# Peptides against a protein of PDB entry 5H65, part 19

Target 1, 294 residues: chain A of PDB entry 5H65
Amino acid sequence: QYLERTPLCAILKQKAPQQYRIRAKLRSYKPRRLFQSVKLHCPKCHLLQEVPHEGDLDIIFQDGATKTPDVKLQNTSLYDSKIWTTKNQKGRKVAVHFVKNNGILPLSNECLLLIEGGTLSEICKLSNKFNSVIPVRSGHEDLELLDLSAPFLIQGTIHHYGCKQCSSLRSIQNLNSLVDKTSWIPSSVAEALGIVPLQYVFVMTFTLDDGTGVLEAYLMDSDKFFQIPASEVLMDDDLQKSVDMIMDMFCPPGIKIDAYPWLECFIKSYNVTNGTDNQICYQIFDTTVAEDVI

## One batch from the design tools (peptide)

Design b1_p13_2_s1 (made by RFdiffusion4, then SolubleMPNN; from b1_p13_2, 8 letters changed)
Fold by OpenDDE base, seed 5:
Structure b1_p13_2_s1 (fold): chain B 294 residues (1-294), chain A 13 residues (1-13)
Amino acid sequence: as target 1 above (294 residues)
Amino acid sequence: ASRFASPELPKPT
């Protein structure tokens, strides 16, 4: 799409909704810390939620680890099961179910593990080795997803989450509907299990100034703006440094705004009603950081 | 030069 550039002073006087192309400087942004800007977003109900901290996950998995795996649910046509008893004071039982493809165990790098009774540390170790892990529990007739407050799928360092409101969970045997049991595409796994996947998003508020006016616009983007996936940034120091570097270039600390770079982007206005009060808000869209910055 | 760009913008002629 193409739009002519409009000064902020003109935009601030217009009714919403409208789309604009602007050229402005980034006076400031919030939150300042990257980890605070990464959220989970539901594409259906549009709920925004915090990414669970490892401490939160520890609690969930500790609770799950108090449950004993059901022997009746071990070793099905879908998976082979192996049980361990920990040497700790509780003698915790951990079940790992190796999902088969047409009755054959895949290679480790393409094998999905279902883990029952594992701690966060154990799950992370397994995900690094096998690259696909689902935390599960014993249901009445089948294995079930442990908890949507925890990842439904862990692949390497990536945690995939589902929406509690929009998901209607189905049992693990529904993975049989997947023809290819080696690739374990998160969306396919989610669909089979009745999960609405949440999207990692950068959520930031930009204060934009073009010399004619000042406007706050928010950014909600998964991977297009920074050309960095929000789903990976929290677990990758290099990606974090890259985002920080980009933001420092746009809004350099200790330097006057007159020396800030000019930025071109699209923004859209929209109406927001808070009780009897109506206000116009702005969102950045269809914009990416220029290649000369990255 | 601007630090942000849209892939939908026309190329300069």
Scores: peptide ipSAE 0.031, ipTM 0.635, DockQ to the pose 0.022
Fold by OpenDDE base, seed 4:
Structure b1_p13_2_s1 (fold): chain B 294 residues (1-294), chain A 13 residues (1-13)
Amino acid sequence: as target 1 above (294 residues)
Amino acid sequence: ASRFASPELPKPT
């Protein structure tokens, strides 16, 4: 047997934790702007943080670009290095290290680049041509990840971030532990480098109303609810449009709630202690946006 | 029309 639908008024009277099936209207939601709803979540320490803004990344990479690549760290068994001197920007040195697979340079679509001294723009351009890019710096004895405040891996338009709290960074030569140096799976790269990867998540608060009561339920989901990856939505206008359309459908602007569609979902209650106050919160789970033919 | 849809879950015992 399955969970029966419970009215919100009944749920609001019950102790947590419990699971419920509900049918309600989305009276309102927050944040209203999609980009504000996308966060990074650590699966280990559960910290939520903002996705770094382009301006933040610019600063990090500009700072990195002030450092001269160490010649001693170029051309190892792991990678072949090429150095450029920019014509502008005071002759900035940029090092690109092409990671080899068993001593052989892979095809561009399978190649990992280690970029030292590159700007955000340069890095992004290279990530569009090559499979994967890691921003690096010259460490004491090896190349190292540049900064966990920036992506540890860029694949196309996807920026992979690591948790500063939970990660214990290892030098770039630890990529040697990867048998396959062509696929560059983010989790494998992270593991090799001692990184706990962060997860992109949608974080939203839904105000649900079924006519018997009103409650706020949180949505924290990576790719199931919208059937759109949170990791891709910020970089894809079509995906953004899709999410916006979905939300507009569920909570139409300029229309009375009586005309809103009924929504069915699962919510779970849980206890939260805030000082001396105990409160019950609700979270949506195991729910997907679906089209119903009526 | 679109709605939220969830798979059926077993009742808590």
Scores: peptide ipSAE 0.036, ipTM 0.666, DockQ to the pose 0.021
Fold by OpenDDE base, seed 2:
Structure b1_p13_2_s1 (fold): chain B 294 residues (1-294), chain A 13 residues (1-13)
Amino acid sequence: as target 1 above (294 residues)
Amino acid sequence: ASRFASPELPKPT
C-alpha cells in the first residue's frame, strides 16, 4: 500500500481512522526515562502493566520463603528435589526441584529448576547458573506457580511475566505435556501452565513537528522500532545506552529544533471516546530507526 | 542523518 507524504496540518483536519506517511521532527518525547517507557502488554486483554521493581519481587519471594515445602510433593516422576535449610534466624527451607527429561536429569544448561522458598537473590543466583528457573509453591496436590506478580520463568537476566486476568493457571505437572524438556521455550512453558505471557513493549509519546503542525503520536513496540528488544533493554547497559543515544540523536539536547533531523514514519489515526469526549489519537506503526543510527 | 524509516515504505509506482 503506497502512502503519499501528508503534512501534519492536513492530517490534523481529517477524520479517523486513516493511515499516513509523514516527514517530521521529533520535538519532544515522553517519558524521558527509559525504565518508565518499558511496559508489559497483554496480547489478549491489551492491558498495559508496569514491570515489577526489584522491591516488589523481594516482597513476593520473601513471602514465599515463609512457606515450608510440602514433603509429599518432592521427588516425582517429573523432577528430583533437593532441600536446603538456611542458617539464618528463621532456618527456612528452600527446595530446588530439577526437572527431568524422560526420567533423566539433563545437563545443567538444559535443566529447568523449580524453586520453592527462595529469595530473589537466591533465585537470581540459580538462574545465572542454570538459566531456566520457575518460582513455585506447594499447592494442594502439586507444585504450582508461586505468583503471577512475579516471573513465571526466569532465563538468565530475562524475566517472563504472565497476565493475571487472562491466565488460568495449571499445576506444574502439566509440564509433562512438553515433549522437549530441555529448551524451555517461554511460550511453550506458558501454554503448558495456562499462562498468557505478557509482552515487553516500549511505550512512548512522540511530539512531531513538520513546521505545518504539531501532532502527538503514540509508540507501542516490542523490538522493531529501536531494533532492540524491550525484554532485554532493562538488563543490558549497552542496550540502554543505545536507546539513549538514538533518542539524543532525534532530540539533541542544547540545540534548537531547526537543527533536528527530519524523520519519516507511518502513523495511523484512530478514534478514542472518553465519556462525552471524542478524540482522535495517532499511533506510529511499521516504523524502525534507520540503520545508519543503530 | 538520523531518521525513522518504515521498512514497508513502498516506492512510488
Scores: peptide ipSAE 0.029, ipTM 0.639, DockQ to the pose 0.021
Fold by OpenDDE base, seed 1:
Order: C-alpha cells, then structure tokens, then sequence
Structure b1_p13_2_s1 (fold): chain B 294 residues (1-294), chain A 13 residues (1-13)
C-alpha cells in the first residue's frame, strides 16, 4: 500500500504516531557541515556518539605506544610476532602479530594484523598494505583490544568502532572461535571479541516547507538516503563532494525558496516527552535521493 | 520531478 499525500498544515494538527507522504521544499538543514552530521549509533542502547577525530586517535595510540609489549604473549598458536624498535630517543617497541589460519600464515591480503605499540600513522600504513588491522595491548594473560575509543578493526580506510556501554570485551585468543581466519568480517570479529559494533549514520534535521506549513523532520540513515555509506564518506573526498552537491541541489544557496525543487518523502510522527512537556517529532523514513540527482 | 523517492514503498500512479 502507498500513502496519500498530506499537506504539512494537516499533519501539524494530527496526533502521533502516524506515517505520511509529503511533497515539500527543503527550506534549510542542520548541521551544515558534513563531518558534524556523521555519527556513531549503537543498535543496542541507541546511544549516538561522535566519530573520533584523527587527533583523538593519535592521542590514544600515542598513549598505547608508551606500553612495552609483553614477551610472554608473543608467538602463540594463533599468531606469529615480529618486534621493531624505533630509532628515536624513546626506543619505542612495536609488535606486529600475524594471525595464522590453522597454523599457516595467510596471504597478505587475507592476513589479520594485531598491532601493539603502533602510532596512528604506523597503523594506517599497515592497514593500507594489509587489509585488516586490530590495535591491541598486552593484557595479563593474553593480548587484548587496546581501547574501544579507537577502532577495534581497521580495514583500508574504514574504521570499525564498538560500543563501550554494551560491549563485554574478550581477549584476542577468542578469535580462535572463528572457523575462517582469512575473511575478517567485522561482525564476526566483533562477536568473537564481545563487541557490539557501532553503526555510522547520517544525523540531520530538515526544515520542510510546502507552502501550507513548516515542519522539522529528523534524518537518521546509514546508506539509503544518499545511497552513500556513512561509514565511508568521512574518508572519501569524492563521496563528500557528492553529498554536498546533493544538499546544494535541494537547498541551493543564494536563491529564493520559490526556486527550490519540490521533494517527495515519507515522514513518521512520534511522541516525545521532555519532563512535563509533550511534543510531536517527525522522522524521515524509506526515502532515497532520486536517481536524477545521484 | 521529485528529488526524493521511496525505494521500499509503492508510488501512487
């Protein structure tokens, strides 16, 4: 079944929850900057978090790099270890653990690296050469994930994050539970390590105007609205440009709203309680940018 | 033409 088009003035008078099809112009949107609109969302506790910036990660890995790898944890049945000592005044030790599949080292493009004591720069270099990297530290009895404030898995330019609230971390040896130690699927890695993966989402507020009324609608979407993955957009200039172009088309700067394109989308209303105040909010759903814009 | 479309819901004729 399809929804009949409803004018905003009528929607604004109705109780929630309801679903609507609307035709409206995008008067404005927030945030205006793309990096501010990309968040991390927990599918379990529904907390929204900021994506860590490069500077944040640099601090985390720099701190981790001050810790010396434990020799007792090197070269297990799960992984072979190589140690490097930096030539700088600190003489920092970096351990790279190559995860084996049934006792055999996989091909480089299939090999998971565990990095201990690496800087952000070093980790990124390795992740570009070797597809899958996990930042780790020496625990009491085993290697452990370094910090959930940093990615638990880096694959190329994609950083996979976990929820601190919902995750119950397990040691690295739990990767043994994975039958296939060549295709490092983020969800499988997360499950083995007790991590609840966070989802990249676009989070925006659209102010919609159809000439009968004005309505603010919330957008939270991972990859359907723009047909661009939120997980990739921050690391890809072309994808960023595409999103910017789309938004400029919907809400062109420097011209009057009368010249804005008409947009059709689905919105749902829902009740929100803020203390003693009840309000109705709206969210965009089941909507994608039209093909002529992509 | 509309700049948004639904991928999951049928469109009215």
Amino acid sequence: as target 1 above (294 residues)
Amino acid sequence: ASRFASPELPKPT
Scores: peptide ipSAE 0.034, ipTM 0.623, DockQ to the pose 0.023

Design b1_p13_2_s2 (made by RFdiffusion4, then SolubleMPNN; from b1_p13_2, 8 letters changed)
Fold by OpenDDE base, seed 3:
Structure b1_p13_2_s2 (fold): chain B 294 residues (1-294), chain A 13 residues (1-13)
Amino acid sequence: as target 1 above (294 residues)
Amino acid sequence: PSRFASPLLPKPV
């Protein structure tokens, strides 16, 4: 659909919902810190959550490490188990379960590990060597996912999280339903375990100014706006630098707004009700950074 | 500098 450019002063007078094409300058944006702009979003209940910090994960895994792996749950048709006893920490036991494909152990780069009783450091070491890791605990009759407050799947540096509200967790043996036990697609793992996967999203508020008016527009986007995945940016310094460079280009520090670039984007208006108050809000959509900006 | 008039571009709607 073709949209003509509409000045902000005209948009601000119109009822919602509507779609607009605008040309404006980015006066300011929030949050200013990139790590604060990356959130987890549930596609079902639409809850936004903070990405857990290392300190949060440390607590969860330390608590999990206080539990002893159940010997009865080791070495099933699905996985082969190996147990380590730490020399320190009163002989903490760590179980690593190697998931088999049709009864055969896959190559290390295709292997899924189930880790029971591991610390964050130990899990990270294993995830660097093996492509996929799931933190687990001994349930009553089967291994179970440790905690949805921690990743349900770690692949390299990528942490995959699930929604606590929308997920109905199933035991680890449900991984048997996966035909391909080598690629470990996060969505397939999530489906097998009854997890609704959360999506990494950039969440920002842009203050846009075209000289006729000022408008705040919400940005919620996973990988299209910056052409950078929100799922990878927190673990990649180069991607972080790229996002920072883009934002500095849009809103250059230390210069006047008159020298800022003009930005063309789509925005949509929508109504938000808070009690008796009706507010019109705006969201950026179907907009991307130009390919030659980076 | 971008070869486009804007460093931020709308996709076709």
Scores: peptide ipSAE 0.187, ipTM 0.731, DockQ to the pose 0.027; fails the geometry check
Fold by OpenDDE base, seed 2:
Structure b1_p13_2_s2 (fold): chain B 294 residues (1-294), chain A 13 residues (1-13)
Amino acid sequence: as target 1 above (294 residues)
Amino acid sequence: PSRFASPLLPKPV
């Protein structure tokens, strides 16, 4: 669809909803810290939530580690179980369940581990080695996902989260429904376990100025705007640096706005009702950082 | 530096 360039002063006078092409400078943006701009979004209920911090995960896994694995749930047709007893911490028991493919243990790089009673550090070590880990607990009749406040799946450095509101958790034996027990696609795992997966998104507010007017535009994007996945950025220093460099290019520190680059983007207007107040808001859409910006 | 006139570009809608 072709959109003509519209000055901000004209946009600010128009009713919503509408779509616009604009050319403006980024006067400022919030939040300034990358870690604050990355959130988890539910595609069903549209709730935005913070990515759990390491400290939050430590608490969850420490609590899980206080519970002894149920011996009756070890060594099923789905998985083989191994138990470790820690030398310290009062002899804590950790169960690792190796998920089998058709009764056979797969190669380590294709093997899903179910971990019961592990600390965050132990889980991370195992995820780095085996690339797929689910934190679990002993339920009444089967293993169950430990807690949706923690990742339901860890693959390398990527933590996959589920929506507490929209998920209807099913027991671990539902992984039997997966035909391929080697690739461990997050969406497939989520579906099998009744989890609505959350999406990592960049959430920012841009203050745009074209010299005719100023407006705030909301950015919510997973991977298209920066051409960097929000799911990976928090765990990759180079990606973090890239985002910072991009934002510094858009809004250079220490210079006047007159020297800022002109940015071309699409924005859409929409109505927001807060009680008796009707407000028009703006959102950036279908816009990307140019190739070779850096 | 970007080869484009704008470091931010709209995608065709």
Scores: peptide ipSAE 0.190, ipTM 0.731, DockQ to the pose 0.028; fails the geometry check
Fold by OpenDDE base, seed 4:
Structure b1_p13_2_s2 (fold): chain B 294 residues (1-294), chain A 13 residues (1-13)
Amino acid sequence: as target 1 above (294 residues)
Amino acid sequence: PSRFASPLLPKPV
């Protein structure tokens, strides 16, 4: 659908909801730090939450490591189990369960590991080798997901998180419902385990100025705006640099706004009620960085 | 008027 360009001064006078095409300069944006702009979003309850920090995960996994793996839950039809006793950590037991496909151990790159009692460092090392890891604990009758505050699935450097509010966790044996036990698609794993996956999103507020007016527009986007997945950016220095370069291009430091590039984008207005006050807010949508910028 | 293409573009809706 074609939208005509509308000046900000005209938009600011109109009722919501409406869609607009604008041409404006990015006067400023917040947050300034990339790490602060990446959030987890629930598609069901729309909760926004912070991506857990390494320190948060360390605590969760350290707590999990205080519990001894239940021998009764080892070596099922679903998985083969191996136990290690750590040399330097007071004889901590770590159980690794290798999920089988039709009773056969898959190749390492297709193998899902269930790890019990592992530290963050150990889990990360295993994920680099086997590409799919689920942190687990011994439940009463089966292995269970360790904690939804931690990733329910780690694939390489990607941490997949679930919504605590919307998820109704099921035991690990529910992975038997997966026909393909080699690809370990995050959505399929989540479904089997009763998890509502969270989505990585960029969350920013842009202050846009076209010389006729100034408005703040909200950006919430997973992978379309920057053409970079929010799910990967925190773990990839090159992607971080790319986003930083893009933002520096839009809002170059050390120069006046008159020299800033003109940006074309779509924005939509919407009403927000804050007590008795009705506020009109704006959100960027269906907008991407130009291909020649990357 | 800037002769340069916008570094940010709306996708056709």
Scores: peptide ipSAE 0.194, ipTM 0.726, DockQ to the pose 0.026; fails the geometry check
Fold by OpenDDE base, seed 5:
Formats: C-alpha cells, sequence, structure tokens
Structure b1_p13_2_s2 (fold): chain B 294 residues (1-294), chain A 13 residues (1-13)
C-alpha cells in the first residue's frame, strides 16, 4: 500500500495501531555491537533468546561426549555407523552415522551425518566436509537429538536452533518420512523431528529524528532490512563488515546529525500495556537498504 | 552530505 509521508511530530500525537511512511535521520541506535544485535526468535511463542556462544556449546558437547554410543542402535536401514575411539581423553567413543537415501550413501556434499559423542571442534570439522550434521545421543530405543540448547542441524558454518518451549522432539527414525534424503532442508528436518525452528533476527532500537520530533523504533528482521541473513552474519567477517559499514553510513561517527543521510522507512505503532500504564511503541517494517549501498 | 539520496527505502508494495 502507498502511504504518504507523515512527520514524526504528527505521529507522536496519534493513537495506535497505525502504519506510517517517514523520512528521518538515525540519531543513534542500540546495541552498538553487532554480536549483541543478533538473537534467536521463536515464530510461535515469540521467545527471544541469545545465540549460544562457543563456550556454551563446548560444555554441552563435552557432556554428550561422556556417554557411550549404544551398539544396538548402530547400522540401521536409515544409516551406516562408524565408531572411533580417541587416543586421548580416556578413550572417548565417537559414532558417526551416515544417513542413506533409499539404502545408498549419497555424495559428501548432500550427506547428513548424525554425530554421537563428538566435540564442538570435531563437529565443526565434519560440517565443513559434509553438508549437514545433527548432534545426537543414544536414546532408549533410537537415536535422539542431543540437546535443543545446541544446534539440531549444522550446515557448513550455519547453526540451526529449535525452540525448547514449542518443540515436541521425535526420534531420529522419523527422518524416514522425508522422501528426499539428499536435500536436507532445515524446515523439513525440523518438522520430521518435531522441532519448531528458531529464526535468526537482527534486534535493534533506532532513535529517529526528522527535525519535527524524535521517536524510538524497534527493528526485528531476519534478512530483508540489511539484505544480509542474520543466520550467517556471526560466522562471516565480510558480512559483519558490511553491516557495520551500513550502520556507519546511516549514523556516521564523529560528525553532526545535520550531515546524516535522510532515511525513508515504514513504521507501525502499537500499544503496550505495562501494568496500568499504556505506552505506544513503534516498529520498522517492510524496509530495506538500497541496492547501491551494498 | 550523503552520496546516496535514500540509503534506506520502504519495500515496494
Amino acid sequence: as target 1 above (294 residues)
Amino acid sequence: PSRFASPLLPKPV
């Protein structure tokens, strides 16, 4: 829909909910550090959570590595299993299960590995060689996902996470429901395993000023605003630099706001109730960086 | 002054 440009001073006087087109300068934004602006969002329960750090994952996988793979769960119709005993770390056993497509092992670039007892370092090495990795553990009757606090699927450098609140985990044999066992689409894997996938999102607060008024607008976006996936940015230095350059262009450090660029965007107002107090808040929507900026 | 007329744009609808 076409919206006429509305000055911030007029918007600040209006009731919510409404949609607006604005032209304003980015006076400031929070958080300043990119890694603090990337979060995980559940599309069902709307939980926002921090992306687990390497140290958090190390602990989870170290705990998982203390468990011995169950021999009874090795070499099924779904997967072929290989077991290694580490020379160090008291002879830790690592199981790698290679998922088959109709009884045939696929190529490495389309193969799903189930890893049992692997460290973060070992898992990352395998995910760089093979397209897809799922950290698993031996359950009572089948392999199971290791922990929803860790990725349920790793593809290259991308970690896919699931919502603990909304997920009802199913055993690994449910991957049999997938007709194509070569294209491991995260959403399809999640559905088969009863996982509600979390979405990587940029979460920022923009202070916008058009000279008539100042308002704070919330940004929550996965890949449209920056035209950069939030799911990839933490693992790619070039993408990080690109986001930083964009933000520096919008809000140049060391110069006066008079020299800042004018930004055109959509914002929507909405009501928030905190006890007895009603507050009007604003969110940026359906807005993207210009193609010539990137 | 910014080199870009509008570095941020609303989505074409």
Scores: peptide ipSAE 0.167, ipTM 0.711, DockQ to the pose 0.029; fails the geometry check

Design b1_p13_2_s3 (made by RFdiffusion4, then SolubleMPNN; from b1_p13_2, 6 letters changed)
Fold by OpenDDE base, seed 1:
Structure b1_p13_2_s3 (fold): chain B 294 residues (1-294), chain A 13 residues (1-13)
Amino acid sequence: as target 1 above (294 residues)
Amino acid sequence: SSRFASSKLPKPL
């Protein structure tokens, strides 16, 4: 539906909830650092959480690498297992389990690897070579997902995370429920393992000014606003540069706001209750960066 | 020209 443009001064006087079309300048935004603007969002419980740092993952995988793979869980109908002993780490055992499709090993680019006892570096190397990797550990009766604080699936440079609150983890043998054991769609893997996948989102607060008033509107978006997937941006320098260039165009450093470009977007108002305080907040929606910027 | 556009609007020039 068409919305008429409303000046910010009028919006600021109105009750929520409402939807508006506005024309304003981006006076400022936060956070300024891209990494801080990318979060993980649960579609079920709506919790926002930080994307783990490389250092955090190193710790998790190092701890996992101290555990010895259980020989009894190797070479099942679902997977063939190979064991390596490291030379430099006091004989650390690393198990790689190659998931079979109907008892046959798929092509390398279609084969899911289950990695037990691997470091982050080793896991990333294998992911780059074989595309799909799940970090696992030896459970009581079966292999299990290592830790929901780490990715449940790594595909190339993409780390797929699950919600600790909403997930009810199932053992690795539940991958047998997948008819196609070659495509390894993240949602299908998650479903089989009882994982609620987290979504990468950009989370930013924009201070908008149209000369009649100033308001803050937040942006929470996965791939529509920038036309760049939040799931890919942290691992791609070119995508990071693109986002930075876009933000610099909207809010150019070193010049006065009078020279800033005018932006047209949709915002919605909503009520937030904090104790006895009622506040009206605003969110950007149904808005994409113009093609002349991309 | 506007640098943001809605899917419900013509894209800015």
Scores: peptide ipSAE 0.025, ipTM 0.586, DockQ to the pose 0.026
Fold by OpenDDE base, seed 4:
Structure b1_p13_2_s3 (fold): chain B 294 residues (1-294), chain A 13 residues (1-13)
Amino acid sequence: as target 1 above (294 residues)
Amino acid sequence: SSRFASSKLPKPL
């Protein structure tokens, strides 16, 4: 469907909801720091939350490490267990459970590890060697996910999080429902464990100016706008650099707005009720940074 | 003169 270009001054006078094509300059954007623009979004309850910081994860895993692995839960049909005693941490026990595929231990790159009592550092080291790691704890009758405030699945450098509000956790033995115990697709793991996965999103506010008017438009996007996954950007310096470069091109520092590039994009208007006040808000949609910018 | 930065639709509307 073709949308004609509409000047901002005309848009600002119209009722919502509507869709528009615009050509404007990016006067400014917020937040300025990339790390602040990446959030976790629940597709079910639409909660936005911060990505947990390393310090937050350290606390969770340190707390988990105070619990001794239950010997009764080791070496099941689903997994083989190995226990380590740390040398420097008062003899802390760490359990690593290697999930089997049809009773056979998979190759390291296809093996899911369940880690009990591990620190963040230990978990990260294991995730680099074994692509898939789930932090767990000993439950009453089975291993259970450690905490939804921590990743339910770590794959390489990607942390997969679940929604506390929408998830109804099930025990680890529910992974038996997965026919393929080698690929460890995050959505499949989540489904088996009763987790509603959170989505990484870029959340930014663009102040757009076309010389006829100024409006703020929100960007909430996972991977389309920048053609960079929000799920990967926090862990990849090159991707961070790319996003920063793109934003610097749209909103170059140290020069006047008259020299800024013109940006074409789609925006949609929508109504927001704040008490007795009806506000019209705008969101960028179906827009990708053009190749002429890259 | 100002440069042009465009957007593209990922899929047809």
Scores: peptide ipSAE 0.022, ipTM 0.615, DockQ to the pose 0.028
Fold by OpenDDE base, seed 2:
Structure b1_p13_2_s3 (fold): chain B 294 residues (1-294), chain A 13 residues (1-13)
Amino acid sequence: as target 1 above (294 residues)
Amino acid sequence: SSRFASSKLPKPL
């Protein structure tokens, strides 16, 4: 569908819902800090939540590390188990379960590790070496996911999270349903374990000004707008710099708005009801940063 | 898709 360019002053007078093409300057945006703009989104319940901080994860894994692995759950048809005892910290026991493919241990780069009783530091070290790690705990009859407040899967530097509200957790033995026990696709792992995976998204508010009016537009996007995955940006300094550079180009610090670049995007209006108040809000959609901006 | 830039026009939806 072709959309003609509409001035903001005209848009501000119209009822929702509608779609628009606009040309405007980015007067300002919030949040200014990248870490605050990256959130987790549930595709089912649409809840937005913060990405857990390292300190939050430390607490979760420290708590998990206080529990001794159940010997009865070690060495199943699905995995081979190894136990380490720490020299310090009162001889804490850590269990690492190596998931087998058809009874055979795969290569390290294809091996999924289930970690029980590990600290965040230990888990991160193992994830860097083996790529795929699931933090687990001993359940009554099987290993279970440790906590949905922590990643259900860590792959390299990427933490995969699940929705606490929408997930109906199943025990680790449900990984048997996966035909391929080498690739460990996050969505497949999530499905096997009854997890609704959360999506990393950029969440920002843009204040747009075209000289006829000013409008706030919401941005919620995972990887299309910046052409940078929200799932990777927090762990990659170069990607962070790229986002910062893009935003600085759109909204140059210390320069008057008259010198800002004109930007073109699509926005959609929608109604929001808060009690008795009906408000029209705007969201950026189907928009990508042009390559010539970078 | 739209292009959030000054130099290029967004594609029609």
Scores: peptide ipSAE 0.031, ipTM 0.607, DockQ to the pose 0.024; fails the geometry check
Fold by OpenDDE base, seed 3:
Structure b1_p13_2_s3 (fold): chain B 294 residues (1-294), chain A 13 residues (1-13)
Amino acid sequence: as target 1 above (294 residues)
Amino acid sequence: SSRFASSKLPKPL
């Protein structure tokens, strides 16, 4: 559908919902800090959540590490188990369960580890050596996912999270339903365990100004706008620098808005009701940063 | 799709 450019002053007078093509300057944006703009989004209930910080994860894993692995749940058809006893911390037990593919241990780069009683530091060390890690605990009859407040799957530096509201957790033995026990696709793992995976998204508010009016437009995007995955940016300094450079190009610090570049994008309007109050909001959609800016 | 850019956008489909 071809859309002609519409000035912001005209848009601000129109009813929602509508789609627009605009040309405007980015007067400002929020949040200013990149780490604050990356959120977790549920595709089912649409809840937005903060990405857990290391301190949050430390608490969860420390609490999990106070529990002793159940010996009866070790060494099943699904996994081989190895137990370590720490020299410190009153002999804390750590269990690592190596998931087998058709009864055979896969290569380290294809191996899924289930970790029970590990600290964040220990888990991170193992995730750097092995491709995939799931934090678990001993349930009554089977291993279970430790906590949906922590990642259900860690692959390298990527933490995969699940929605507490929409997930109906199943025991670890449900991983048997996976035909391929080497690639460990996050969506497949999530499905097997009854998890609704959360999506990393950039969440920002852009204040757009075309000289005729000022409009706030919401950005919620996972990987299209910046052409950078929101799932990777928090763990990659180069990607962070790239996003910062892009935003600095759009909204240069220390100079007047008159010198800012003109930007073109699509926005859509929509109605939001809060009690008796009706508000029209705007969202950026189907827009990508062009190569001439990056 | 559109480009959030200073350059002119092609006609969107």
Scores: peptide ipSAE 0.029, ipTM 0.592, DockQ to the pose 0.022; fails the geometry check

